Peptides against a protein of PDB entry 5ZK1. Designs and how they scored, part 35

Target 1, 52 residues: chain A of PDB entry 5ZK1
Amino acid sequence: KREVRLMKNREAARECRRKKKEYVKCLENRVAVLENQNKTLIEELKALKDLY
Target 2, 52 residues: chain A of PDB entry 5ZK1 as posed
Amino acid sequence: KREVRLMKNREAARESRRKKKEYVKCLENRVAVLENQNKTLIEELKALKDLY

## One batch from the design tools (peptide; made by RFdiffusion4, then SolubleMPNN)

Design b2_p19_4_s1 (from b2_p19_4, 9 letters changed)
Fold by OpenDDE base, seed 1:
Structure b2_p19_4_s1 (fold): chain B 52 residues (1-52), chain A 19 residues (1-19)
Amino acid sequence: as target 1 above (52 residues)
Amino acid sequence: SERALAAVEKALKLLKEAE
Protein backbone atom coordinates (compact mmCIF):
# COMPACT_ATOMS: atom_id res chain seq x y z
CA LYS B 1 0.00 0.00 0.00
CA ARG B 2 2.70 2.67 0.91
CA GLU B 3 4.86 1.94 -2.20
CA VAL B 4 1.83 2.29 -4.56
CA ARG B 5 1.00 5.71 -2.98
CA LEU B 6 4.65 6.87 -3.41
CA MET B 7 4.66 5.69 -7.07
CA LYS B 8 1.35 7.54 -7.81
CA ASN B 9 2.73 10.70 -6.12
CA ARG B 10 5.93 10.55 -8.27
CA GLU B 11 3.82 10.09 -11.45
CA ALA B 12 1.50 13.00 -10.48
CA ALA B 13 4.56 15.23 -9.77
CA ARG B 14 6.10 14.32 -13.19
CA GLU B 15 2.79 15.09 -14.97
CA CYS B 16 2.42 18.42 -13.05
CA ARG B 17 5.99 19.46 -14.12
CA ARG B 18 5.27 18.41 -17.77
CA LYS B 19 2.00 20.43 -17.90
CA LYS B 20 3.74 23.48 -16.33
CA LYS B 21 6.60 23.28 -18.91
CA GLU B 22 4.11 23.04 -21.82
CA TYR B 23 2.05 25.98 -20.45
CA VAL B 24 5.20 28.17 -20.05
CA LYS B 25 6.28 27.29 -23.64
CA CYS B 26 2.81 28.27 -24.96
CA LEU B 27 3.03 31.60 -23.05
CA GLU B 28 6.58 32.30 -24.36
CA ASN B 29 5.41 31.66 -27.95
CA ARG B 30 2.35 33.93 -27.46
CA VAL B 31 4.56 36.70 -25.97
CA ALA B 32 6.98 36.47 -28.95
CA VAL B 33 4.05 36.74 -31.45
CA LEU B 34 2.47 39.69 -29.56
CA GLU B 35 5.84 41.50 -29.28
CA ASN B 36 6.36 41.13 -33.06
CA GLN B 37 2.78 42.30 -33.81
CA ASN B 38 3.24 45.31 -31.48
CA LYS B 39 6.56 46.20 -33.19
CA THR B 40 4.88 46.08 -36.64
CA LEU B 41 1.87 48.16 -35.46
CA ILE B 42 4.20 50.77 -33.88
CA GLU B 43 6.20 51.00 -37.14
CA GLU B 44 2.95 51.33 -39.18
CA LEU B 45 1.65 54.05 -36.78
CA LYS B 46 4.96 55.97 -37.19
CA ALA B 47 4.81 55.64 -40.99
CA LEU B 48 1.17 56.90 -40.99
CA LYS B 49 2.14 59.84 -38.72
CA ASP B 50 5.01 60.77 -41.09
CA LEU B 51 2.50 60.85 -44.05
CA TYR B 52 0.03 63.25 -42.32
CA SER A 1 10.11 44.03 -24.14
CA GLU A 2 10.02 47.20 -21.96
CA ARG A 3 10.95 49.24 -25.08
CA ALA A 4 7.93 47.91 -27.03
CA LEU A 5 5.61 48.59 -24.05
CA ALA A 6 6.95 52.16 -23.66
CA ALA A 7 6.52 52.73 -27.42
CA VAL A 8 2.87 51.48 -27.29
CA GLU A 9 2.15 53.70 -24.26
CA LYS A 10 3.70 56.69 -26.08
CA ALA A 11 1.73 55.96 -29.28
CA LEU A 12 -1.56 55.62 -27.32
CA LYS A 13 -0.81 58.93 -25.53
CA LEU A 14 -0.19 60.70 -28.87
CA LEU A 15 -3.46 59.30 -30.32
CA LYS A 16 -5.43 60.56 -27.27
CA GLU A 17 -3.80 64.02 -27.56
CA ALA A 18 -4.82 64.21 -31.27
CA GLU A 19 -8.56 63.55 -30.50
Scores: peptide ipSAE 0.024, ipTM 0.486, DockQ to the pose 0.039
Fold by OpenDDE base, seed 3:
Structure b2_p19_4_s1 (fold): chain B 52 residues (1-52), chain A 19 residues (1-19)
Amino acid sequence: as target 1 above (52 residues)
Amino acid sequence: SERALAAVEKALKLLKEAE
């Protein structure tokens, strides 16, 4: 009985770490896209201001 | 998420094609 509980806890801890790593990777990718889009929009807005 | 990675790669490609 004790060994089975320890095994299930180790499995649950591995799955929790996996899910957290996947979530962080999805956030990092979304941040990188938004930062790049924001940079491009700022550069376009500067170019439009320098034409006037 | 493989779909999120593919969306990043597509966005980066579209931005490089606009330069």
Scores: peptide ipSAE 0.023, ipTM 0.410, DockQ to the pose 0.060
Fold by OpenDDE base, seed 5:
Structure b2_p19_4_s1 (fold): chain B 52 residues (1-52), chain A 19 residues (1-19)
Amino acid sequence: as target 1 above (52 residues)
Amino acid sequence: SERALAAVEKALKLLKEAE
């Protein structure tokens, strides 16, 4: 009984660390995409302003 | 990055000053 509970706790701790790592990676990717889109939009706005 | 946020704030300010 004790060993099975310790095994389940180790598995739950591995899964918690995996989910946290995936969530952080998803946020980092979303930040990188938004930062790139924002640079492009700022460059387009400058190009439009330099046209008038 | 702080530079990207400052560039956005500056761009939004310039758009509001042009309306």
Scores: peptide ipSAE 0.024, ipTM 0.479, DockQ to the pose 0.038
Fold by OpenDDE base, seed 2:
Structure b2_p19_4_s1 (fold): chain B 52 residues (1-52), chain A 19 residues (1-19)
Amino acid sequence: as target 1 above (52 residues)
Amino acid sequence: SERALAAVEKALKLLKEAE
């Protein structure tokens, strides 16, 4: 009984670390996209401002 | 750019899979 509980805890801890790694990778990709969109919008706003 | 669009689509897919 104790060994089975320790095994299940190790599996749950591995799964928790996996999910956390996937979530961080998702956030990193979202940040990179938003940073690129923000740069493009700032460049477009500058180009529009330089026309007036 | 097509590369930026593909990065958005991948990020949105990963967000939806993380919910």
Scores: peptide ipSAE 0.022, ipTM 0.431, DockQ to the pose 0.166

Design b2_p19_4_s2 (from b2_p19_4, 10 letters changed)
Fold by OpenDDE base, seed 1:
Structure b2_p19_4_s2 (fold): chain B 52 residues (1-52), chain A 19 residues (1-19)
Amino acid sequence: as target 1 above (52 residues)
Amino acid sequence: SEKALKALEEALEKLKKAE
């Protein structure tokens, strides 16, 4: 009984770390996309402002 | 429009300092 509980806890801890790593990677990718989109939109807005 | 452009420029400068 004790060993089975320790094994299940180690599995749950591995799964928690995996899910956290995947979530952070999804956030990092979303941030990089939004930063690049924001940069492009600001460059376009500056170029438009310099034309008028 | 100018206040929105300044806010965007300040936001970019903050992002560029965080890289």
Scores: peptide ipSAE 0.024, ipTM 0.471, DockQ to the pose 0.071
Fold by OpenDDE base, seed 5:
Structure b2_p19_4_s2 (fold): chain B 52 residues (1-52), chain A 19 residues (1-19)
Amino acid sequence: as target 1 above (52 residues)
Amino acid sequence: SEKALKALEEALEKLKKAE
């Protein structure tokens, strides 16, 4: 009984670490997309300002 | 960066005042 509980705890800890890694990767991808969109919009706004 | 967000907010406010 004790060994089975320790195995289940190790499995739950592995799954928790996996979910955290996937969540961080999703946030990193979203940040990279938003930073790229912001750069493009800032460049477009500069180009518009340089035309007037 | 926080500076890039502020620059976007100021630029959007300028565009909105030019319409």
Scores: peptide ipSAE 0.021, ipTM 0.442, DockQ to the pose 0.043
Fold by OpenDDE base, seed 3:
Structure b2_p19_4_s2 (fold): chain B 52 residues (1-52), chain A 19 residues (1-19)
Amino acid sequence: as target 1 above (52 residues)
Amino acid sequence: SEKALKALEEALEKLKKAE
């Protein structure tokens, strides 16, 4: 009985770490896309300002 | 939350298609 509980806890801890890693990767990708979009919009706004 | 991960993956895929 004790060994089965320890095995299930180790499996749950592995799955928790996996889900956390996937969540962080999704956030990092979202940040990279938003940073690129903001950079492009700032460059376009500068180019428009430099025309006047 | 698996639902929150799926929603982020779908949002990322929509942005990649708009690039």
Scores: peptide ipSAE 0.023, ipTM 0.440, DockQ to the pose 0.060
Fold by OpenDDE base, seed 2:
Structure b2_p19_4_s2 (fold): chain B 52 residues (1-52), chain A 19 residues (1-19)
Amino acid sequence: as target 1 above (52 residues)
Amino acid sequence: SEKALKALEEALEKLKKAE
């Protein structure tokens, strides 16, 4: 009985670490997309300002 | 947690389709 509880706790801890890693990766990818879009919009706004 | 992960994946996919 104790060993089965320790195994289940180790499995739950592995799954928690996996889910956290996936969540961070999704946030990092979203930040990279938003940073790229923000850079493009700033470059477009500069190019538009340089036409006047 | 899985619902929040899925919502971020769907939001990231929408951003990639808008590029």
Scores: peptide ipSAE 0.024, ipTM 0.442, DockQ to the pose 0.079

Design b2_p19_4_s3 (from b2_p19_4, 12 letters changed)
Fold by OpenDDE base, seed 4:
Structure b2_p19_4_s3 (fold): chain B 52 residues (1-52), chain A 19 residues (1-19)
Amino acid sequence: as target 1 above (52 residues)
Amino acid sequence: SARALAALEEALEKLKKAE
């Protein structure tokens, strides 16, 4: 009975760490996309301002 | 990105030629 509980706890801890790593990677990718979009929009706004 | 900059430069050049 104890060994089965310890095995299930180790499996749950592995799955929790996996899900956390996937979530962080998703956030990092979203941040990189938003930073590139924001940079592009700022460059566009400067270019439009230089036309007036 | 270098491609986004080039697309903006081309769009600006088109706007300047339309005035």
Scores: peptide ipSAE 0.032, ipTM 0.488, DockQ to the pose 0.036
Fold by OpenDDE base, seed 2:
Structure b2_p19_4_s3 (fold): chain B 52 residues (1-52), chain A 19 residues (1-19)
Amino acid sequence: as target 1 above (52 residues)
Amino acid sequence: SARALAALEEALEKLKKAE
């Protein structure tokens, strides 16, 4: 009984670390997208202002 | 610019892979 509980806890801790890593990777990807979109929009706004 | 478009396309593809 104790060993089975310790095994299940180790599995749950591995799964928790996996899910956290996937969530961080999703956030990092979303940040990279937003930063690139923001840079592009700032460059387009500068180019538009330089035309007037 | 062509580089800005390519960067947006790469960014959109990264979003689709994160969903």
Scores: peptide ipSAE 0.023, ipTM 0.410, DockQ to the pose 0.356
Fold by OpenDDE base, seed 5:
Structure b2_p19_4_s3 (fold): chain B 52 residues (1-52), chain A 19 residues (1-19)
Amino acid sequence: as target 1 above (52 residues)
Amino acid sequence: SARALAALEEALEKLKKAE
């Protein structure tokens, strides 16, 4: 009984760490995409300002 | 137009403050 509970706890802790790592990676990727999109939009807006 | 340029400048400032 005790060993099975300890095994399940270790598995739950591994899964919690995995989910947290995946969530952070998803946020980092979304931030990088948004930063790149913002830079592109800022450059396009500057180019439009220089034309008019 | 001066109004379109002012709107673009305000949008650029909002974007720069969000970085």
Scores: peptide ipSAE 0.017, ipTM 0.490, DockQ to the pose 0.060
Fold by OpenDDE base, seed 1:
Structure b2_p19_4_s3 (fold): chain B 52 residues (1-52), chain A 19 residues (1-19)
Amino acid sequence: as target 1 above (52 residues)
Amino acid sequence: SARALAALEEALEKLKKAE
């Protein structure tokens, strides 16, 4: 009984760490996309300023 | 127009503060 509980806890902790790593990677990718979009919009705003 | 330029500058400054 104790060993099975310890095994399940270790498995749950591994799965929690896996999910956290995947979530962080998803956030990092989203940040990189938003930063690139922001840079592009800032460049477009500068180009519009140079036209007027 | 000077007002359109000022609006673009304010928008650009808001975007820079979000980085």
Scores: peptide ipSAE 0.017, ipTM 0.505, DockQ to the pose 0.061

Design b2_p19_4_s4 (from b2_p19_4, 9 letters changed)
Fold by OpenDDE base, seed 3:
Structure b2_p19_4_s4 (fold): chain B 52 residues (1-52), chain A 19 residues (1-19)
Amino acid sequence: as target 1 above (52 residues)
Amino acid sequence: SEKAKKALEEALKKLKEAE
């Protein structure tokens, strides 16, 4: 009984660490996309302002 | 990340299609 509980806890802790790593990677990818989009929009807004 | 590159390429396509 004790060994089965320790095994299940070790599996749950591995799965929690895996999910956290995947979530962080998803956020890093989303930040990189938003930073590039924002950079492009700022460059377009500068080019538009330089026309006036 | 290849997924982030694809998402950026799709976002850049949508920006060019909106011009």
Scores: peptide ipSAE 0.023, ipTM 0.393, DockQ to the pose 0.090
Fold by OpenDDE base, seed 2:
Structure b2_p19_4_s4 (fold): chain B 52 residues (1-52), chain A 19 residues (1-19)
Amino acid sequence: as target 1 above (52 residues)
Amino acid sequence: SEKAKKALEEALKKLKEAE
């Protein structure tokens, strides 16, 4: 009985670490996209201001 | 990561198509 509970806890801890790693990777990708979009919009706003 | 580059390229393409 104790060994089965320890095995299930180890499996749950592995799955929690896996989900956290996937979530961080999704956030890193979203940050990179938003930083690039923000850079482009700032460059476009500069180009528009330089026309007036 | 090639998937992250592709997602960025697709996002940039959508921004350019919205102008």
Scores: peptide ipSAE 0.020, ipTM 0.385, DockQ to the pose 0.089
Fold by OpenDDE base, seed 1:
Structure b2_p19_4_s4 (fold): chain B 52 residues (1-52), chain A 19 residues (1-19)
Amino acid sequence: as target 1 above (52 residues)
Amino acid sequence: SEKAKKALEEALKKLKEAE
């Protein structure tokens, strides 16, 4: 039936949007962690250079 | 995000344990 195909397409489109939102949120969290780690390592490298 | 805060706290803890 045409109706069943339209329902399945709407469900698949909702699932694709959900997965994309979850993936973007995972990337944003990973970027924030890596930026913080990189900042800390740069500060530690500066502190180490200021000791010599 | 509470998960992002925990991941930052764990990363900061590991950095302090490596000093």
Scores: peptide ipSAE 0.023, ipTM 0.395, DockQ to the pose 0.088
Fold by OpenDDE base, seed 4:
Structure b2_p19_4_s4 (fold): chain B 52 residues (1-52), chain A 19 residues (1-19)
Amino acid sequence: as target 1 above (52 residues)
Amino acid sequence: SEKAKKALEEALKKLKEAE
């Protein structure tokens, strides 16, 4: 009985680490997209301001 | 990641369509 509980805990800890790694990767991809969009919008706003 | 490149390309396309 003790060994089965230790195996289940080890599996749950592996799954928790997997889910955390996937979540961080999704956030990193979203940050990279938003940083690029903000850069483009700032460049466009500068170009519009230089026309006025 | 090819998914991140596609998301960036789609985001840049939507910005150009909103001008």
Scores: peptide ipSAE 0.022, ipTM 0.393, DockQ to the pose 0.089

Design b2_p19_5_s1 (from b2_p19_5, 11 letters changed)
Fold by OpenDDE base, seed 4:
Structure b2_p19_5_s1 (fold): chain B 52 residues (1-52), chain A 19 residues (1-19)
Amino acid sequence: as target 1 above (52 residues)
Amino acid sequence: SEKEKELEKLKEELKKLES
């Protein structure tokens, strides 16, 4: 039936949006962790350079 | 160390983005 095809399309579109949101959240978390690690390492390198 | 050289490059890139 046409209705079953429309239902499956709406489900696939919901799942696609969910996967995209999860992927963006994973990237945002990875960026935040890498930025924090880089800041810490840059501060440690500055502190070492200011001692010598 | 190789890590220090990579961090120095990242420092220069960050400085360019902040300017």
Scores: peptide ipSAE 0.022, ipTM 0.433, DockQ to the pose 0.063
Fold by OpenDDE base, seed 2:
Structure b2_p19_5_s1 (fold): chain B 52 residues (1-52), chain A 19 residues (1-19)
Amino acid sequence: as target 1 above (52 residues)
Amino acid sequence: SEKEKELEKLKEELKKLES
């Protein structure tokens, strides 16, 4: 029936939006962690340089 | 799907990196 096809399409569209949101969140978390690690490594390198 | 497996791998890699 047409109604069943429209229901399945709406469900697939909801799942596609959910997967996209989860992917973006994973990238945002990766960026935040890498930025923090990079900041820490730069601060450690500065502290080591100030000993010489 | 392959994309679901890739997303799960990325989540596990992030969890290890945040620990």
Scores: peptide ipSAE 0.024, ipTM 0.454, DockQ to the pose 0.053
Fold by OpenDDE base, seed 3:
Structure b2_p19_5_s1 (fold): chain B 52 residues (1-52), chain A 19 residues (1-19)
Amino acid sequence: as target 1 above (52 residues)
Amino acid sequence: SEKEKELEKLKEELKKLES
């Protein structure tokens, strides 16, 4: 039936939007962790250079 | 899908970094 195809398409579109939101959130979290790690490593490298 | 597998890998990598 046409209605069943439209329902399945609406479900697939909702799932696609959900997965995209989850992917963006995972990337944002990964960027935040990497930025913090990079900041710490740069600060440690500066502190090490200031000893010489 | 391959994108679902990649998302699952990224979630597992994040979990390891948060530990």
Scores: peptide ipSAE 0.023, ipTM 0.463, DockQ to the pose 0.053
Fold by OpenDDE base, seed 1:
Structure b2_p19_5_s1 (fold): chain B 52 residues (1-52), chain A 19 residues (1-19)
Amino acid sequence: as target 1 above (52 residues)
Amino acid sequence: SEKEKELEKLKEELKKLES
């Protein structure tokens, strides 16, 4: 039936938007963690260099 | 799906790095 196909399409579109939002949030968190780790490592390398 | 399993693994890896 046409109505069942339209319902399934609306469900698939909702699920696609949900998965995309979760993926973007995962990438944003990964960027924040890597930026913080990189900052810490650069500060540690500067501190070690200033000892010599 | 395989892509859903990959996304779940990435979330678990991020949770370990945020701890």
Scores: peptide ipSAE 0.026, ipTM 0.466, DockQ to the pose 0.053

Design b2_p19_5_s2 (from b2_p19_5, 9 letters changed)
Fold by OpenDDE base, seed 4:
Structure b2_p19_5_s2 (fold): chain B 52 residues (1-52), chain A 19 residues (1-19)
Amino acid sequence: as target 1 above (52 residues)
Amino acid sequence: SEREEKLKKLQEELEKLEK
């Protein structure tokens, strides 16, 4: 039936948007963690270079 | 020292990633 195909398409589109939102949030969190780790490592390396 | 040389190499690698 046409109605069942339209329902399944709406469900698939909702699930696709959900998965995309979760993936973007995972990437944003990973970027924020890596940027903070990189900043800390650069600061530690500068502090160590100023001591030697 | 060997430690200072390791730190210099790491600093040079970081300066290459910042460009």
Scores: peptide ipSAE 0.018, ipTM 0.459, DockQ to the pose 0.055
Fold by OpenDDE base, seed 2:
Structure b2_p19_5_s2 (fold): chain B 52 residues (1-52), chain A 19 residues (1-19)
Amino acid sequence: as target 1 above (52 residues)
Amino acid sequence: SEREEKLKKLQEELEKLEK
């Protein structure tokens, strides 16, 4: 009984670490996309100012 | 012009995001 509980706890801890790593990677990708979108919008607005 | 004032406001918002 004790060994089975320790095994299940180790598996749950591995799965928790995996899910946390996937969540951080999703946030990092979303930040990189938003930073690139903002940079492009800033460059487009500067280019529109230089034309008028 | 109202258009120049809108462009100026957008630039002031962008300068706040670049800092």
Scores: peptide ipSAE 0.018, ipTM 0.432, DockQ to the pose 0.047
Fold by OpenDDE base, seed 5:
Formats: structure tokens, C-alpha cells, sequence
Structure b2_p19_5_s2 (fold): chain B 52 residues (1-52), chain A 19 residues (1-19)
């Protein structure tokens, strides 16, 4: 039936959008952690240079 | 020192990534 195909397509499109949003959020969180770690390592390297 | 020059190069590369 046409209606069952349209329902399944709407469900698949909702699930695809959910998975994409979760993946983007995981990437954004990983980028923010790596940026903060890099910033901390740069600050530690600057402090080490000011000591020698 | 060669070690200080390596540290300086790493800092200059990192300052380019912060911009």
C-alpha cells in the first residue's frame, strides 16, 4: 500500500536525522575537548619556556 | 639550545592553529 511506504519513509527519515544529530554532537564534543587540551598544552609549553 | 629552538617552532605552529 502507498500509505505504508510513506509511513516507513517518514520513520526512516526521522531515524536518519536523529543519528546525524548524535554523530555531529559527538564530533563537536571531541573537537571542544581536543581544543581545550591543545590550549592547556600550549599554556604549559609557554610557562616552561618562561622558566628557562 | 637545539631543544629550545624545537620548542619555539612548536609554539609558532600552535599560535598559527589558535588563529
Amino acid sequence: as target 1 above (52 residues)
Amino acid sequence: SEREEKLKKLQEELEKLEK
Scores: peptide ipSAE 0.019, ipTM 0.459, DockQ to the pose 0.052
Fold by OpenDDE base, seed 3:
Structure b2_p19_5_s2 (fold): chain B 52 residues (1-52), chain A 19 residues (1-19)
Amino acid sequence: as target 1 above (52 residues)
Amino acid sequence: SEREEKLKKLQEELEKLEK
């Protein structure tokens, strides 16, 4: 039936958008963690330089 | 050193993203 094909297409499009949103959120979280780690490492490197 | 200037620039860029 045409209606069942349209329903399955709408479900597949919703699932594709959901997966894309989850992937972007995973990248955003990874960027934030790496930025915080880099900041901490740079601050530690500055503190080590102030000792020498 | 050139490496230290690169680290300083990265910190200044991160501090701009946190504001």
Scores: peptide ipSAE 0.017, ipTM 0.443, DockQ to the pose 0.067

Design b2_p19_6_s1 (from b2_p19_6, 8 letters changed)
Fold by OpenDDE base, seed 5:
Structure b2_p19_6_s1 (fold): chain B 52 residues (1-52), chain A 19 residues (1-19)
Amino acid sequence: as target 1 above (52 residues)
Amino acid sequence: ELKELEEKLKELDKKLEEL
């Protein structure tokens, strides 16, 4: 019984670390997309303002 | 790292709401 609980706790700790790494990667990708979108929108707004 | 990405995401989401 004790060894099975320790095995399950080690598996749960591995899964928690995996999920955290996937969440960080998701945030990094979302930040990169939003930075690029904001840059494009600012450049488009600047180009529109420079025409008038 | 994780906290810095979460704060950067909140900053970018605010800049999108201001457009």
Scores: peptide ipSAE 0.034, ipTM 0.620, DockQ to the pose 0.052
Fold by OpenDDE base, seed 4:
Structure b2_p19_6_s1 (fold): chain B 52 residues (1-52), chain A 19 residues (1-19)
Amino acid sequence: as target 1 above (52 residues)
Amino acid sequence: ELKELEEKLKELDKKLEEL
């Protein structure tokens, strides 16, 4: 009984670390997309201002 | 939970390829 509880705790701790890594990767990708979109929109706004 | 994060990752990766 004790060994089974220790095994389940180790599995839960591995799963928590996996979920955290996936969540951080999702945030990093979201930041990269938003930074690229903002850069493109700023460059387009600059090009429009340089025409007038 | 995990499937929804994997789906959101795939949607973000597609948006990165379209930019």
Scores: peptide ipSAE 0.027, ipTM 0.478, DockQ to the pose 0.070
Fold by OpenDDE base, seed 2:
Structure b2_p19_6_s1 (fold): chain B 52 residues (1-52), chain A 19 residues (1-19)
Amino acid sequence: as target 1 above (52 residues)
Amino acid sequence: ELKELEEKLKELDKKLEEL
């Protein structure tokens, strides 16, 4: 029936948007970790440079 | 798929708490 096909398409579209949001959140967290690690490493390198 | 993303998120959240 056409109605059942339209319902399944709406469910698949909701699931696709959910998966995309979760993937973006995973990337945002990964970027935040890498930015913080790089900041710490740059601060440590400056502190070592100012010691010599 | 979804379970792997949830596990990766938890691993990244732990790494943020260690920094």
Scores: peptide ipSAE 0.027, ipTM 0.484, DockQ to the pose 0.068
Fold by OpenDDE base, seed 1:
Structure b2_p19_6_s1 (fold): chain B 52 residues (1-52), chain A 19 residues (1-19)
Amino acid sequence: as target 1 above (52 residues)
Amino acid sequence: ELKELEEKLKELDKKLEEL
């Protein structure tokens, strides 16, 4: 009984670390996309304002 | 790290709502 509980706890801790790493990578990718979109939109708005 | 990325994401989402 104790060994099975320790094995399940080690598996759950590995899965928790995996999910945390995947979530951080998803946030990093979303930040990079939004930074690029915001830059492009600001550049487009400047180019449109410079035409008037 | 994780908290800084979540905070940066909230800052970028606000900048998109201001456009």
Scores: peptide ipSAE 0.036, ipTM 0.610, DockQ to the pose 0.050

Design b2_p19_6_s3 (from b2_p19_6, 9 letters changed)
Fold by OpenDDE base, seed 3:
Structure b2_p19_6_s3 (fold): chain B 52 residues (1-52), chain A 19 residues (1-19)
Amino acid sequence: as target 1 above (52 residues)
Amino acid sequence: KLEELQKKLDELEEKLKEL
């Protein structure tokens, strides 16, 4: 039936949007982790350079 | 948005390798 195909398409489109939102959230979290790691490493390198 | 986050990730990974 046409209605069942339209329902399945709507569900697939919801799932595609959900997966895209989760992937974007994973990238945002990875960026935040790397920004913090780079900040810490820059601060450690600065402290090491200020020691010599 | 997604491409901008990937670009930021690549820029941060490159900065991490330069240290």
Scores: peptide ipSAE 0.084, ipTM 0.666, DockQ to the pose 0.050
Fold by OpenDDE base, seed 2:
Structure b2_p19_6_s3 (fold): chain B 52 residues (1-52), chain A 19 residues (1-19)
Amino acid sequence: as target 1 above (52 residues)
Amino acid sequence: KLEELQKKLDELEEKLKEL
């Protein structure tokens, strides 16, 4: 009984670390996309303002 | 790290609403 509980706890801890790593990677990707979009939109707005 | 990424996401989303 004790060993089975320790195995399940080790599996749950591995799964928790996996999910946390995936979530961090999702946020890093979303930040990189939004940084690039923001940069492009600022450059486009600047080019439009420099035309008028 | 995770909280810093969430804060940076929120800051970038607010900047996109101002444009």
Scores: peptide ipSAE 0.083, ipTM 0.662, DockQ to the pose 0.052
Fold by OpenDDE base, seed 4:
Structure b2_p19_6_s3 (fold): chain B 52 residues (1-52), chain A 19 residues (1-19)
Amino acid sequence: as target 1 above (52 residues)
Amino acid sequence: KLEELQKKLDELEEKLKEL
């Protein structure tokens, strides 16, 4: 039936938008973690260089 | 947006390898 194909297409399009939103959120979280880790490591390395 | 986040991730991963 044409209606069943249109329903399945709408469901697939909703699922693709959901997966894209989850993937963007995962990348945003990973960027925030790595920015904080890099900042901490640079500050620790600076503090060690200022002691010697 | 997605490509910009991936580029920013790759830049941060390279900075971690240089430390």
Scores: peptide ipSAE 0.078, ipTM 0.665, DockQ to the pose 0.050
Fold by OpenDDE base, seed 5:
Structure b2_p19_6_s3 (fold): chain B 52 residues (1-52), chain A 19 residues (1-19)
Amino acid sequence: as target 1 above (52 residues)
Amino acid sequence: KLEELQKKLDELEEKLKEL
């Protein structure tokens, strides 16, 4: 009984670390997309303001 | 790292609302 509980706890800890790594990668990708979108929108707004 | 990325995401989402 104890060894099976320790095995399950080790598996749960591995899965928690995996999910955290995937979530960090999702945030890194979302940050990169939003940085590019903000840059594009700022450049478009600047181009519009430079015409008038 | 995770908290820093979340803060950076929140800052970028706020900048998109100000446009």
Scores: peptide ipSAE 0.081, ipTM 0.664, DockQ to the pose 0.052

